# Designs tried in a protein design run: peptides against a protein of PDB entry 3WG5. Part 316

Target 1, 218 residues: chain A of PDB entry 3WG5
Amino acid sequence: LAKNIVYVAQIKGQITSYTYDQFDRYITIAEQDNAEAIIIELDTPGGRADAMMNIVQRIQQSKIPVIIYVYPPGASAASAGTYIALGSHLIAMAPGTSIGACRPILGYSQNGSIIEAPPKITNYFIAYIKSLAQESGRNATIAEEFITKDLSLTPEEALKYGVIEVVARDINELLKKSNGMKTKIPVNGRYVTLNFTNVEVRYLAPSFKDKLISYITD
Target 2, 218 residues: chain A of PDB entry 3WG5 as posed
Amino acid sequence: LAKNIVYVAQIKGQITSYTYDQFDRYITIAEQDNAEAIIIELDTPGGRADAMMNIVQRIQQSKIPVIIYVYPPGASAASAGTYIALGSHLIAMAPGTSIGACRPILGYSQNGSIIEAPPAITNYFIAYIKSLAQESGRNATIAEEFITKDLSLTPEEALKYGVIEVVARDINELLKKSNGMKTKIPVNGRYVTLNFTNVEVRYLAPSFKDKLISYITD

## One batch from the design tools (peptide; made by RFdiffusion4, then SolubleMPNN)

Design b2_p30_3_s2 (from b2_p30_3, 15 letters changed)
Fold by OpenDDE base, seed 5:
Parts: structure tokens; C-alpha cells; sequence
Structure b2_p30_3_s2 (fold): chain B 218 residues (1-218), chain C 218 residues (1-218), chain A 30 residues (1-30)
């Protein structure tokens, strides 16, 4: 029997317009191969709101399930990373990772202090993040608190509160635990039941462009 | 039986004088074909007040129904986009989208802080947005709160409060749910009952000019 | 009426979503 393909790729660092290009490229490759899913190993401190929103749209327009996996241990889906995760078909976290802290900021002052976003912008992102949570059947109250309380969660807390679907130590445990789960949002207008029985895992390497940009922004 | 035509076009990005040209072009094409309606897939963070007001006028002068659809998931009808939506013949939203946050500003200072509009300008836009809501039979109290509280809403909230008419996941669901609805404002002086039975959907692509401007403004 | 030289706020332009320092204890990898 032909093996189902699962792609695995990494996205690490700040969320920018270049991060959108990475998501688009990786998802497009997996779509072309009619993969069962793509797993994105996400590790981000946050980044640009515009890029984040475009990434969420690209995920939601995917022809295949996009699984956000906060990995490895020590990684985070912080700020923009949380929105991206909440916009995805399934969220997993490794032990020792974190999610949350979604308060928008305008930037940093010369003294390194945060320039807070005005209530207008904060309220916009509250509505946006709640909408992502509601659409995906995840905890919209906690999603709001990621902003209002600047809340961050462990994997166990995030699972307990219904923010995420899986805690897994590695890709093999993730595939095992998520097998037979339905996507939390539609794929091509339908909820997909994940079939990770008899899977081939394919790792996608970053492009030369991806490496160059990562080098410039790090 | 001859199929009724529905046009679908996208308007994405900041509301500017060039966005007016996009609306005018798309609506004009649909008018020339005597379409049953045009659906504008709107995704905007806001923009210029003058351009917004001109767009509202162009919609209200349309010979055919103009449906604003906040789409895809992750899109917004933020700020100027809310006024445009409230000025339209029907509003729909996809899950994961937002509407609202309509407080006017004068711009941004060098440090990225908002320059607030003086009370005179704020009061003008309160009166304006309330008039749009009242004319369309939508919630004028919430329309005011989009400014006074800088309120943003999810699709479900916006529907619940009577700000919008439809929540739909895609164009097909939108057509199905809006079939037989009356326009919220007149078309050529009369309220139109939408007939989406036996429809042909035609997608309008952006012009070369539209693409160039989007590239320059992004 | 002269178009009011005011604009509705840009929501995402120039806005960064950045993590504040998280000090909560994380579970150890097994």
C-alpha cells in the first residue's frame, strides 16, 4: 500500500515577511505531493503582526493539514507564534516549551522599555485571537488572556485549558497521538481525519534564501 | 434558463485613492453585465478617510448590489473597512475574521505613537458611522462604539449584535445563506431581493495597475 | 464638506507582536 507522506519543516526566529515565504514554500511542496500533513516545528519569540496575519491566511488556505509543533524542548510559540498556532489545523507542544504572551506592542523605546499599543490596536488583536480560537474550537477565554493578562502556558496547561491538542516528545509520539484526530479547522472546506498509519516522514531543508535571511536577522 | 451572474473580486490592503479606483472598476464591470451582485472579498487594516467616504458613495450609487465579504479567515474589515461594510448592500464575514475599531486618528508620531483626532473630527465620524448604520438598518449603537470604545467584533458577535447579515465559510455558503435576502440599502432607489438560485460565479482579477500599487504600498 | 484630513487607525502597520519575558517553570524533557 502506498505510504502516506508527512512533511516536517522548521521555522525558527522572528516572524517577518520572509517567514511568510518559508511557510508558503513548505506548504506548497507538501500540497504538490498531496501529503497527509505538514508538521512545522515552530520556535519563535514573535515578530510582525502583518506577517503573522498573512501566515495565518496561508495556513487556512492550505490544501493539506498544517500542524504546528512547538519543538524542540526550550522552544516557544511566543506572541505571533501563538496566533499562527491558533490559526492551524492542529497544535502540538513538546515538554519544556511555552505558548502565549500575545500582547501587541508598538516597539521598544531607546531605553529598551516597551511602547505599549493603544487600546484600539489591543482590542483589534483581542477580537482577532478570539476569532481564531472560536473557529478552531479552542479556548477563546484563554486566547483573550494571552493578551489581557499577557499569559504564557506550559504544554500541560495549554492542553488542560483546551488551547492545544497534543503534548509529544518527538515526531513519532506526535504522529502516534494525533492519528485519527480531526483537524480543528477545515481543509478545503472539510474537517480531515488525520491518518498517520503507515507514514513516510520527509524532512524539508531550508532554502539558500531562507538560510541567508535567517543569518541576516539573527 | 439564463444563469444569474455574480462577480467576485478581492480588495486587500490599505484604503487609499487607488482602492477607490479598484472598487469603481469592479463595480462598473458588474454593472455593465447586469450582474445579480458583486461580492468584494475585503481584507483591510484601514486607511484614508477621504478615500473611504468616496468608496461608500460609489457603493451607494451602484446599479447592482455590492456585498462586502470579510474573507478569507484571518482577514479584517478594520477601521475604514468597517465604514465601507456598513455602507454596503450586505455584509458577510468568514470565521476567524474581525470588524470594527473605527476611531479616527491624525496619523503617527515619529516614535510610532498615535496622534489622536480632535473631538470635532471624532464627533464627525460618530455621526457619519451612525448614519451608515441607521440607513442600512444595522446596529447604530455598536457602530458608535466602534469609535467611542474602539470596539472590534468577531463574526458571531457582529451577527448577534445586528452589525452584519451573514457568517459564511466560503462563497458557496455565502450565496446559499444570502439567497432571498433583501439588500440593506436601496439599489437604484429600491430594496433588491437577492436571487442566487442558478448562479454563475465570475472571478475578477486585479489589473496590472492594481498589482503595481499593492506592491508599492506593501 | 472638505474631506477630513484624518484616517482610521492602521491596525497592523508597524505593530509588532513580541513576547514579554516568561519566567514560569517549564516541565523538564523526559
Amino acid sequence: as target 1 above (218 residues)
Amino acid sequence: as target 1 above (218 residues)
Amino acid sequence: AAPVNAEPTKKTDGIEIEALGYHKGHPKPS
Scores: peptide ipSAE 0.057, ipTM 0.232, DockQ to the pose 0.050; fails the geometry check
Fold by OpenDDE base, seed 4:
Structure b2_p30_3_s2 (fold): chain B 218 residues (1-218), chain C 218 residues (1-218), chain A 30 residues (1-30)
Amino acid sequence: as target 1 above (218 residues)
Amino acid sequence: as target 1 above (218 residues)
Amino acid sequence: AAPVNAEPTKKTDGIEIEALGYHKGHPKPS
């Protein structure tokens, strides 16, 4: 039985294995409390593909709905953040945020130039991102174009194209708009209808460890 | 009931979130088969701290003993590899391998120089590596010196100082020497006595995915 | 010995593949 609690946590910066630890911790806390959902306020320029894939898997294994909320205004779910969003139970974006730009790169050369991924890798991520979109009933064509065209979308475009489910200015509007929505992927093998009626919002602060690593990665 | 199976898998190269996926996959396969243990043949120069920490956690959550084997001769469990080893149920090293050199860095500058970690980060990893050593009943003083002195040890030194449990030339010698040893950390809340009597050794090949990523990271 | 790179992963305008973790559980694209 859900306690009518919604957790909110922030994940900001590069997607790394530390970001995985943050997701895992936050989701675990919310799972333990049998929360109705957890909202992850995401602001990322991207990061590591491996960490991204682990995060996606952790979200998919969640016992509760994990809502990715690209927040605040000016935030992005760029690159790895887009994959994470597409792997989640619900995507929301605040006005003035962005999603996309998913082109895989091998890294940066010593001169700061992008090292292009070989076609095999690019094709792998095309298949992967399309699978995430398809599984979640989101626009797989646009998901592919996030790579092939390095496409970036506004919240309004992303909503229009069926990449995301909600545009919301704040947590209250998000809860209001997502109330009664079904999760785009299953929770414990079932699609859940979100019940945000009379919920308590609990903010999860970064752990000392989270703060330290964020401080290290900034 | 263990099937008297020991899995062996190789993890080579940088510690990344991909390395986490390899660990997770390999351990999961061995768990599903109720293997007596899994041996991870590790050769790493180091890598990402966050990936390392996730790998350590995955090892600690393993339903079976995870043995880190620094192999083949010439391999290292450098930096992140040392932390992983210290987080494992048993550490073995082949002759001509190394362990240590755990100094955290922020990265490499554009000129290829190491960007030093601030004292706060260094101190965090000192505390972390010491905790891994203490939990596993391994030499926490040497674990600290892996950072503070960037100490690197031979297998013989590491064994002598109580950092590792076994020096072995090959899997057969490893199994023979580790037979009857207790895990240095618990498995499912219990210290396990390894039973390598009449075991079947099964090698896990890298998945196509594993090969692709190794091919990408090389 | 590459130290534990607590690298501030550089602002990646892309997915850095160097650290690609491939999760098994994804259905094959049909």
Scores: peptide ipSAE 0.031, ipTM 0.274, DockQ to the pose 0.138; fails the geometry check
Fold by OpenDDE base, seed 3:
Parts: structure tokens; sequence; C-alpha cells
Structure b2_p30_3_s2 (fold): chain B 218 residues (1-218), chain C 218 residues (1-218), chain A 30 residues (1-30)
């Protein structure tokens, strides 16, 4: 029997318009092949809010489940990465990863100090992150605290508090643990039960452009 | 039996004079076809107050119901978008969206700080937003707080507080939930009961100009 | 008349949602 395909792709580094292009490319490939899901191995310190919001929209418009996997150990879904995760169909974290610290900033001053976002912007992102959490049936109080307290969580804490769905050491454990789970948001208007019983894992390599941009943005 | 037409169009990005042209074009097409309504899928961070006020007027002058739908998930009717929504015949929000944060500003300084609007301007927009809310039978206290507190709400909060009329995941759910509702403001001097029982949904694509402007204003 | 923006700010434009200390040129936390 033909194996269903699960794609795995890596997105690493700062969230930018180029990161949007990576998400779009990877999801599009998986959509074209009618994959059972795509797993995005995410490792980000954060990035641009505009790019982040576009990525969240692209994920939520996906024709297939998009699983954010904070991976490998030592990775983070920090700041913008947390929003992306909260906007996804399923969140997994590897041991030794982190999520949170979502307070928006205007940037850094020449002295490296944070330029704080005005309350207008902060309140916008509080509403936005709470909305992502509420829609996905995740902990909206913690989502707010990711901003108001700059809270960061371990995988175990994030699971315990209902921020994420899976703690998994690797792709095989992720597939095993998430098998039979419902997506936390709809796929094409329907909550999908994930079926990973007879899957082929296909790794999507970064394009030449992705590699070049990653090199420039690091 | 000939299906009544409901148009759906997307307006995304900053509210500008070009956004006015989009609203005008879309509403005009729907008016010409005597559509049952037009649904505007709105995703905006806000924009120019002059353009916003013109858009509100254009909506209120519509010969057909104009439904603002904050969509897709992750979208917002932020600032100018909130005024536009409050000026419309019906407001819907998708899960994962936001509304509010309406305090007027003069712009940003070179250091990224907000240039505050003088009290005269702020008070003008307080009166204006309260008027929009009152006219539409929506929560005028919350409308004021969208300015005075830079308040932002989730769809669930906005529904609970009587700011919006519908929370819907998609166009089909929106049509289903809004069927039989009265418009919150008059259409041609009359409050219309929406009839979505035998409708054809027609999507209006952005013009080439709309696509180009969206690309430039992002 | 100064264009009053009932903008929020491009709330997302020029806004960074980045983790503290992960900005380019800051030492990665060891």
Amino acid sequence: as target 1 above (218 residues)
Amino acid sequence: as target 1 above (218 residues)
Amino acid sequence: AAPVNAEPTKKTDGIEIEALGYHKGHPKPS
C-alpha cells in the first residue's frame, strides 16, 4: 500500500520575509503532494512581526496540517517563533528547547538597549497572541504572559500548561505521539485527525536561496 | 431558481487612498449586480484617518449590505480597520483575529517613537468612534476604550461585549450565522434582514492595480 | 492639516517580536 508522505523541513534563524518564502515553499510542496502533514523543525530567536503574521496566515491557510517542531535540542521558538507555533496545527518541542518571550519591541538602540514598543503595539500583540491561543485551544493566559512577563517555558512546562501538544526527542517519536491527535486548528475548515501509521518521511532540503539567506541573516 | 449573489473580496494592508479605491470598486461591482451583500475580508494594521473616514462614508452610502469580515485567522481590524468595521452593516471575525487599538497618532518619529495626536484630534476621534458605535447599536463604551486605553479584543471578547455580531471560521459559517440578521445600520434608509438561503458566492479578485499597490505598500 | 493616522502604527511594520538577547551581534546565551 502506498505510504502517505510526511514532509520534514527546517526553518532556522531570524523571522523575515525570506522566512515567509521558506514556509510558503515548503508548505506548497507538501500541499502539492497531498502529504499527510509537514513538520517544520523550527529554531528561531524571533524576528519581524510583519513576517511572523504573514507566516501564521500562510500556516492557517495550509491545505495540510503544519506541525511546528521546536528542534533540535537547544533550539527555541522564541518571540515570533512562539506566535508561529501558536498559529499552527500542532506544536511539538524537543527536550532542551524553549518557547516564549514574546514582548514586541521597536528595535535596538545604538547602545544595544531595547526600544520598547508603545502600549498600543503591545496591547495589539497581547490580543493577537491570546487570539491564537484561544483559537487553537491552548493556554491564553500563558500566551499573554509570554508578553506581559516575557515568560519563557521549557517543553515540560509548556506541555503541562497546555501551550503545546507533544514533547518528542525526534521525528519518529513525534510521529508516534501525534498519531491520532486532532489538529488544534482546522485544515480546510475541518479538524483533522493525524494518521501517521504508514508514512514515509521525506526531508525537504533548503533551496540554494534559503541557504544563502540563512548565511546572510545569521 | 436564480441564486442571489454574495460577493466576497479581500482588502489587506494599510488603509490608504488606494484602499478607498478598492472598497469603492468592490462595492460598486456588488451594487451593479444587485448582490444580496458584499463581504469584505479585512486584514489591516490601520492607516490614514482621512482614507478611513472616506471608506466609512462609502460603506454607509452603499446600496447593498457591506459585511466586514476580519479574516483570515491572524488578521486584524486594527485602528482604522476598527472604525471601518464599526461603520459597516455587519461585523464578523474569524477565530484568531483581533479588533481595536484605535488611538490616533500623527506618525512615528525618526527614533520609532509615536508622535501623539493632540487632545483636540484624540477627542474628535473619540466622538467619531462613539458615534459609529451608537449608530450601529454596538458598544460605545468599548469603542471609546479602543482609543482611551488602546484596547484590543479577541473575537470572543468583541462578541461578548457587543462590538461585533458574528464569530465565523469561514464564509460558509458566516453566511449561515448571519442569515436572518438585521443590518446594524440602514441600507438605503432601511434596516435589511440578510437572506443567505440560496446564494452563490462570487469572489472578486484584486485588480492588477490592487496587486501592485499591495506589493508596494507592504 | 497634519494627516491624522487612525493608524495604529504599522503595528507590525518595523515592529520586532524578537527574544531578548538574540539580536544580531548580541552573544547567544551560552
Scores: peptide ipSAE 0.046, ipTM 0.293, DockQ to the pose 0.060; fails the geometry check
Fold by OpenDDE base, seed 2:
Structure b2_p30_3_s2 (fold): chain B 218 residues (1-218), chain C 218 residues (1-218), chain A 30 residues (1-30)
Amino acid sequence: as target 1 above (218 residues)
Amino acid sequence: as target 1 above (218 residues)
Amino acid sequence: AAPVNAEPTKKTDGIEIEALGYHKGHPKPS
């Protein structure tokens, strides 16, 4: 039986237009090979809202399931990373990771203090994050609290509250636990049952550009 | 039986004079072909008040029904987009989209902070947005709160509160759900019952100019 | 006449929000 392919790629650092290029490239490769899924190992403190929204759209336009995996231990899907995860077909977290802290900000003052977003912007992102949660059948109340309380969760809490679908220590455990799960959003208008019983894992390396940008933005 | 034509076109990005040109071009094409309707896939963070008001007038002058569809998932009809939607013959939203946040601003300061509009301007737009809601038989209280509270809603909330008419995942679901609905405002002085039982969908591509402007304004 | 310069919120929601919650040094959740 022809082995189904699962791609694995890493996205690390701030969410920017370059991060969009990484997502687009990785998903496109997986689409071209008609992969069963792509797993994105995500570790981000957040980033740009525009880039985040574009990434969410790109994930939702994917012809294959996109699994966000907050990995390795010590990683986070903070801020923009949480939105991206909530916009994905499946969320997994490794032990020792975190998700949340989604309050929009205008930036940082010279002293490093956060410049808070006006209520307008905050309310927009509350509606946006709630819509992502609702569409994916995830906890919209907690999604709102990621902003209003700037809540951050452990993997165990996120699973318990119905924010994520899987806690997994590694790719093999992720594949095992997610096998037979339905995507939380549709792929080409249909909820897909993941089939990881006979898969080949292919790792996508960061491009030279991806490495350079991560180096500059870190 | 001759198939009725439904046009579908996309409008994305900031509402500007160029966005007016897009609306005008798309609606004109649909009018020339005596289409049953045009669906505008709208994704906007807002824009210029003058352009918005001109777009609303152009929609209300349309010889065919203009359906605003907040699409794809992750899209918004924010600010000016909400006014445009409220001025239209029918509003639909995809899951994972948002509508609202309509408080007028004068612009942004050098530090990115919003420069609030003076009360006179805010009150003008409160009256204006309420008039659009009232004329279309939509929730005028919520329309006011889009300004006064800078409220943003999910599709489910917007439907529940009587701001929008349809929640639909795609064009086919939109056509199915809106079939037999009356327009919320008149077309040539008459409320039209939409007939999507035997329709051909025609997609209008952005002009080269439209693409260039979207690229510059993004 | 609505002042021409009264923009229904430009770029409010997505573009000018430079950072969604980029906390340099977010404390690890306990």
Scores: peptide ipSAE 0.029, ipTM 0.231, DockQ to the pose 0.120; fails the geometry check

Design b2_p30_3_s3 (from b2_p30_3, 13 letters changed)
Fold by OpenDDE base, seed 5:
Structure b2_p30_3_s3 (fold): chain B 218 residues (1-218), chain C 218 residues (1-218), chain A 30 residues (1-30)
Amino acid sequence: as target 1 above (218 residues)
Amino acid sequence: as target 1 above (218 residues)
Amino acid sequence: SAPKNAKPTKKTSGVILEALGYYPGHPAPS
């Protein structure tokens, strides 16, 4: 029996338009091969709202399940990363990672102080993050508190509160624990039951362009 | 009598965090030399609102007058570029350029369609652009219409409506026409009268980093 | 007759609210 393919790719650093191109490239490769899923190992402090929204849309338009995995230990799906996770088919976290801190800001002043977003913008993102949580059957109250309280959660807390689906130490534990889970959002209009019983794991490397952009933006 | 120095630098392309670094570098060089002014030749289709707001703040904190010059013919100070211009000490345009089209958007969808900003965000930027216009003694009604009607103006229209201060074909005409003008916003808490009667023009080249970033983002 | 080159729609790039920086997440508790 031909092994189902699961792709694994890493996305690290700030969420930008270039990060969208990485997501698009990685998902497209996995779609072309009719993969069982793609796992994105995510480590981000946050980034741009436009890029984030485009990434969420790209994930939601995926022909295959997109799993966001906050990895390795010490990584975070902070701010924009939380929205991306909440927009995905499954969220996993490694022990020693975090999720949340989603308060929208206008930017940083020259002194490094945060320029606060006006209530109008904050309220837009509250509605947006709650929508993502509701559509995925995740905790919309906690999703709101990621903004209103700038809340951050451990994997254990995020699992307990129904923000995420899996706590896993590595890819093998993730595949084992998520086997037989339904996607939290539809794939091609259908909730997919993940089948990781007989899979080949393929790691995707960043393109030369991706490496160059990451090197310049870090 | 030592000639007063006027710096001229070019900023072209999308407004990003890297564009902020260019503005900061150029203004810092001109501040260090106690220049009479810096002229930024601006050609931008727009870009990021965070970078734009940070650039506006950097201009407003400048120790010297910052003149935005929409140049060469065919250039625009579109969208974010208009805000930057309205936040500056003087706006000039070359014939055959444009200013305006300031409607905020969330981004572009995968099909290249604009994702509209919600009314809450649009209203924030209306208030912001009107503030910039009012603080600089420029036409706040037209500034609002740059958003509400996505209005774009020619140099002649922009001058007529009190959006800009100078129409000039080149740097020499700009210096000649702006000589004796007061800055539209204060420099170090004072409105400065520009003195271009005996100036040395110094052109700033982009750094190697600026060239590389522009090459990658274009 | 070759179709007239559609004037490039001046993609007036609206102020891309790229700017809503997200607050950097708090580092994972060690």
Scores: peptide ipSAE 0.024, ipTM 0.354, DockQ to the pose 0.274; fails the geometry check
Fold by OpenDDE base, seed 3:
Structure b2_p30_3_s3 (fold): chain B 218 residues (1-218), chain C 218 residues (1-218), chain A 30 residues (1-30)
Amino acid sequence: as target 1 above (218 residues)
Amino acid sequence: as target 1 above (218 residues)
Amino acid sequence: SAPKNAKPTKKTSGVILEALGYYPGHPAPS
């Protein structure tokens, strides 16, 4: 029987417009091959709100399920990474990872201090993150607290509070645990049941461009 | 006879992942309506390399011609804006605008000084900007000098050196001068002859999101 | 004589200007 394909790609570092390019490229490859899903191994401290919002939109426009997997151990879906995760079809976390810390800032001052966002901006992102949580049937109260309390959660806490769907140590455990789950948001207007019973895992290498920009932003 | 549509949109400020969102949104609207072209009125001091590279890719993937118009007088396609222009189907400039100044930097230090990019990064962007110029049949030597000499050009110089295709004072003059020109890069694998003989000009307003992020980045 | 007065626009080529940043996440609990 022809094996369904699951793509796995890695996105690491700051969320930027390049991160959008990586998401777009990876999802496009997986869409072209009619993959069962793509798993994005995400490790990010955060980044730009604009990039984040575009990534969320690109994920939501995906023709296939996009699974955000906070991986490896020690990784985070911090700040912008949390929004991206909440905008995706399924969230998984490895043990020893974190999610949250979503308070928007205007940037860093010359002295490295945080420039606080005005209340209007903070309130906009509160509404936005709550909408992502609500649309995905996830915990919108905790999503708000990721901003208002700058809350960060362990995988076990995030699962317990209904922020994420899976805790998995590796890709094989993720595929096993997520098999038969419904996507938390629609794919082309339909909630999809994931089928990982007979899959081939294909790893997508970062493009030369991906490697270069990662090297510049690290 | 049904008028062909030309969209006009404005992108102003720093090149960011939000700028990518603006490009993507504007081009998508114009693609959906099968527009003859979209003209992007660009005014930028530059921005993020990653955002820039994604914008270039999005322009190159456009189903319709994307014309970069450095406008109004006093505007620039500086730094990242030059790369975006060189990656587009046609470049126009208004009198009193500028293009160039493409030296990559890692950032600004806490004291506001430029952190220079390592030679590897500079050389990558030299190769990249030269490829954009070569692929579009534009002056690759000048494109390199935009980095190596941090060169900036007037519209008249840029036209003279074969960096841009049109000098125009307004949209009407741009449409008139670019009518019958071939795109400098393919649209869906074909060099398109622009048809602006019987067009309706439609202005795209920035989205609420566009306004918000512009407000934050200004 | 091209007018010299183009103020050096802050060339942010290659730089992550975090215009809208988020707080860096807390390091994973070691």
Scores: peptide ipSAE 0.022, ipTM 0.267, DockQ to the pose 0.167; fails the geometry check
Fold by OpenDDE base, seed 1:
Parts: C-alpha cells; sequence; structure tokens
Structure b2_p30_3_s3 (fold): chain B 218 residues (1-218), chain C 218 residues (1-218), chain A 30 residues (1-30)
C-alpha cells in the first residue's frame, strides 16, 4: 500500500508578505504530491494583519489538511499566529509553547509606545477571530478574550478550553494523537479524517529566499 | 570504560543576540563530543526577550542535557535568566544566588524610568513562563509570580517551592547531587538520566568575541 | 450574520503586536 505522505515545514519569525509566500509554497508542494497533510511548525511573535488574513485564506483554500503545530518548546503562535492556527484544519502545541495575545495595534510610535487600534478595528478583529473559532468548532469565547483581555494560554489550557486539538512533544506524538481525528474545517468542502497510519514524513526545507527573509526580519 | 564528558561554560552579563551565539557555540561543542551534559554557569541581570526566547529554544533543541547553574555566589538568573533556567534540562543554584524578577518591560525612557509593558505583553510572558514551568514539571504558580509579583527567590526557597532541582556550592557538589537525576525536559524526545559517575569535566572558555561583547555591554 | 463585507480597510497595516520586551536587571536580594 503506497505510504501516505505527510509534509513538515517550519515557519519562524514575523508574519509578513514573505511569510505568506512560505505558506503558499509549502502548501502547494504538499498539494501537488496529494499529501495526507502538511504540518507547519509555527513559531511567531506576530506580524502584519494583511499577511495573516491572506495566510488564513490560503490555508482554507488548501486541497489538503494543514496542521499548525506550535513548535518547538519555547515557540509561540502569538498574535497573528493565533489567527492562523484558528483558521487551520488542526492545531497542535508542544509543551512549553503559548498561544494568544491577539489585540490589534496600529503600530509603534517613534518612542516605542504602542499606537492602539481604534474600536472599529478592534471590533473587526473580534468578529474575525470569533468567526474563525466558530467555523472550526473551537472556543469562540476564548478567541474573543485573546483580543479583549489579550489572553495567552499554555498548551494544556488551550486544550482544556477547546482552543486546540492536540498537545504533542514531537512530530511522532502529533501523528499518533491526531490519527483518526477529523479536520476542524473542511478540505475542498469535506471534513477529512486524518490517516497517519503507515505515513512517510517528508521535511520541506526553507528556500534560500525564506532563509534570507528570516535573517533580515529577525 | 570511556569517561563521560561534562562541559562547563560561563555566560555572564546581559542577555542579547550575542548571548544566544554563546549558548549556541557552547551547546554545539558539547553536542559534537556527545557529552553527558553541559553545565552553563549563568550570571545575568536579564536582557532582551527575543534573545531569551531563542536561547530557550536552542536549549530545548539540544542533543544533550543543558544544566543551568546560577553561579558563583552573588550571581543571579534574574529576569531573562529565569526563563532560560526554566527552559533547561536541570536548574542548579549556588548558595548566595537569586532567581526571579521576570516582569517584562518595553525598555527605559531617556530619564531612566521603566516603560511598562502593556498587559498584552505581560500576559504573553505569563503564559510563556508557565508553559516552561509546566513542561519541566516545575512550579508554574511561582513562575507566574516571578512576573505578577516580580518575585525573587533564594536557592533554598527555589528548591523548596520546586522551581529548581539542586542547590550546590560548586561543580563537584552539583555533579554529585544531580547524578542519577532525570532531566526535567526531554533530550531528543526522551527524558535522560544523568550519569555523572566517572566523568571528565571540560571547561569551555569564552571566545575572544564573547569576551569583547561582555566588555562592551557591561 | 457575521458581517461578511467589512472590507479590511486596506490602508491601515494593522500590526498585530509582537510579544517583545526587555527584562530589567534586578539586584540580587541582599
Amino acid sequence: as target 1 above (218 residues)
Amino acid sequence: as target 1 above (218 residues)
Amino acid sequence: SAPKNAKPTKKTSGVILEALGYYPGHPAPS
């Protein structure tokens, strides 16, 4: 029986237009190979809202399941990363990671102070994040509190509150625990049952461009 | 029977991108030699959050156990140092050292006053530090209080409250007391039992670059 | 009905905050 392929790729750093290009490239490769899924090891402090929204759309348009895995330990799906995770087919977190802190800002002033987003923008992102949670059958109340209280959660808390689906220490544990789970959002209009029995794991390395961007933006 | 090698290296001063390079270099050397462990003698007042998070990741990705040893007497794992310690495979402290005071700030104003971090950032680091404590089976309540109360502890208090694993006066006492202990986090997905029976201790000196950086940032 | 049509105002590059900070040095308790 041909092994089902699972891709694993890393996305680290700020969410930008270049991060969108990384997501698009990785998902496209996995789609072309008719992979069972792609796991994106995500570690982000946040980034741009425009890029984040485009990434969410790209994930939701995927022909294959996209699993966001907050990894390694010490990583986060902070801010934009939380929206991306909530827009994905499955969320996993490694122990020692975090998720949340989703309050939008306009930017930083020259003195490093936060420029607060006007209520209209904040309310837009509240509606948006709640929509992502509702669509995925995740905790929309907590999703709202990621903005309104700037809440951040541990993996254990996120699992307990129904924000995420899996806590896993590594890819092998993730595959084991998520095997037989249904995607939290549809793939091509259908909820997919993940089949991680007899899989081949393929790692996608960042392109030279991806590496250069991470180097410039860090 | 070939002696198990234990490396000892010192990291002193502010946590910066250069401090990450020191951690990376020291751990890489010890990994290359398949050392039983590396002990990092840590003395830091704190530093940058980005560098701290990268250091935690580098430790958690280590192929060998990384022991943070707050040393010598009078040293501290203050602020960023506490996160680094909580992200490590084992924490030891010498008598007369301290740990804690983890409240994030945005920086200092031109008049030297602290610019307080917004609740967002504070909550992010609360979740992060609790996650590190939970993953390592350390006291997550005290880890939170390192931020919320800006709590600082003595070695005896830190041991008593289950923040650290060992109080030791020197490397020899540390090796003796930690021999047979399991790592508090996995090494390559497995908890390791430390074997400090019949070890060779190798000291890693700071590079010329490491010395220069410490001189510039102090 | 989730407001579908709230076009994200293109121009405001809404930056979602990065969790960055500085940790001040504290003297060891004497």
Scores: peptide ipSAE 0.027, ipTM 0.274, DockQ to the pose 0.121; fails the geometry check
Fold by OpenDDE base, seed 4:
Structure b2_p30_3_s3 (fold): chain B 218 residues (1-218), chain C 218 residues (1-218), chain A 30 residues (1-30)
Amino acid sequence: as target 1 above (218 residues)
Amino acid sequence: as target 1 above (218 residues)
Amino acid sequence: SAPKNAKPTKKTSGVILEALGYYPGHPAPS
């Protein structure tokens, strides 16, 4: 039996256009090979709302399941990372990771203080994050509270509250636990049951372009 | 004979994630209806590099031809708008529009002065814009000069130098002139000959979401 | 009465690389 391929790629740092390029490249490679899924090991403090929305859309347009895996321990799907996760087909978290803190800001002032978003923007993102949660059958109340309370959750809390689907220590445990799960959103108009039996794991390295831009944004 | 549909949508203002959402929504609608093409009436002073790159990618992934039309007279495809245009299947400009001025900047200082991009970033965007031009069979030398000289061109100059394909006063003239043209980049892996014989023009209005976000970003 | 007709200088916004944008908030450092 031809082994089902599962791709694994890492996305680390601020969510920017470059992060979108990484998502798009990684997902495209996995789509071309008819992979069973791609796992994105995500570690982000957040970033741009624009890049975030684009990434969510790219994930939703994926021909294969996109699993967001908040990994390794110590990683976060903070801010924009939470939206990306909520827009994905499956969310996993490693122990010692976090998700949440989604309050939109206009930016940072010169003194490093947060420039607060006006209520209209905050309300827009509340509606948006609730929509992502609802569309994926995840906890829309907690999704709202990620903004309104700047709430951050542990993997255990996020699982308990129905924000995420899997707590896993590594890729092997993730594959084991998510095997037979349905995607939380459709893939090509259908909910896919993940089949991680007899899979080949393929790691995607950052392109030279990826390395250069991460180096410029770090 | 079932009329071929051509969608027309407007994208105006700064290139942001919201602009990506507009592109994606508009292109998706046109794809769903198997439109002959979508025309994006573009008027932008530029914007975010991240949103720009995402938009380029979304255009390149389109199942239908995406025509960037710098319209109306007085509009520009400035900065990020030039990259978007160069990443598209066809570029048209109305008389009295402009294209170019692509020099990357880090941002604006508090005093409103431009924070210059470091040479590494500038060189990256030079390579990127040249690639877009080359891939579309457009003038890569001028594409480079859009950055290195911050060059802006009139429609007549842009046409003369092989940056754009059509100068048109309105949608009807655009359809007439672009009828029988091949796309400058592939659509689903093939160069498409545009067939604007017996077309129905459908205008896409901004969604309420589009109106709200444009109102917030304006 | 500030003069109305200040044409907004078409600041050709260069391709802005800066994170001039809506960040969903960074978690406050614990």
Scores: peptide ipSAE 0.021, ipTM 0.285, DockQ to the pose 0.163; fails the geometry check

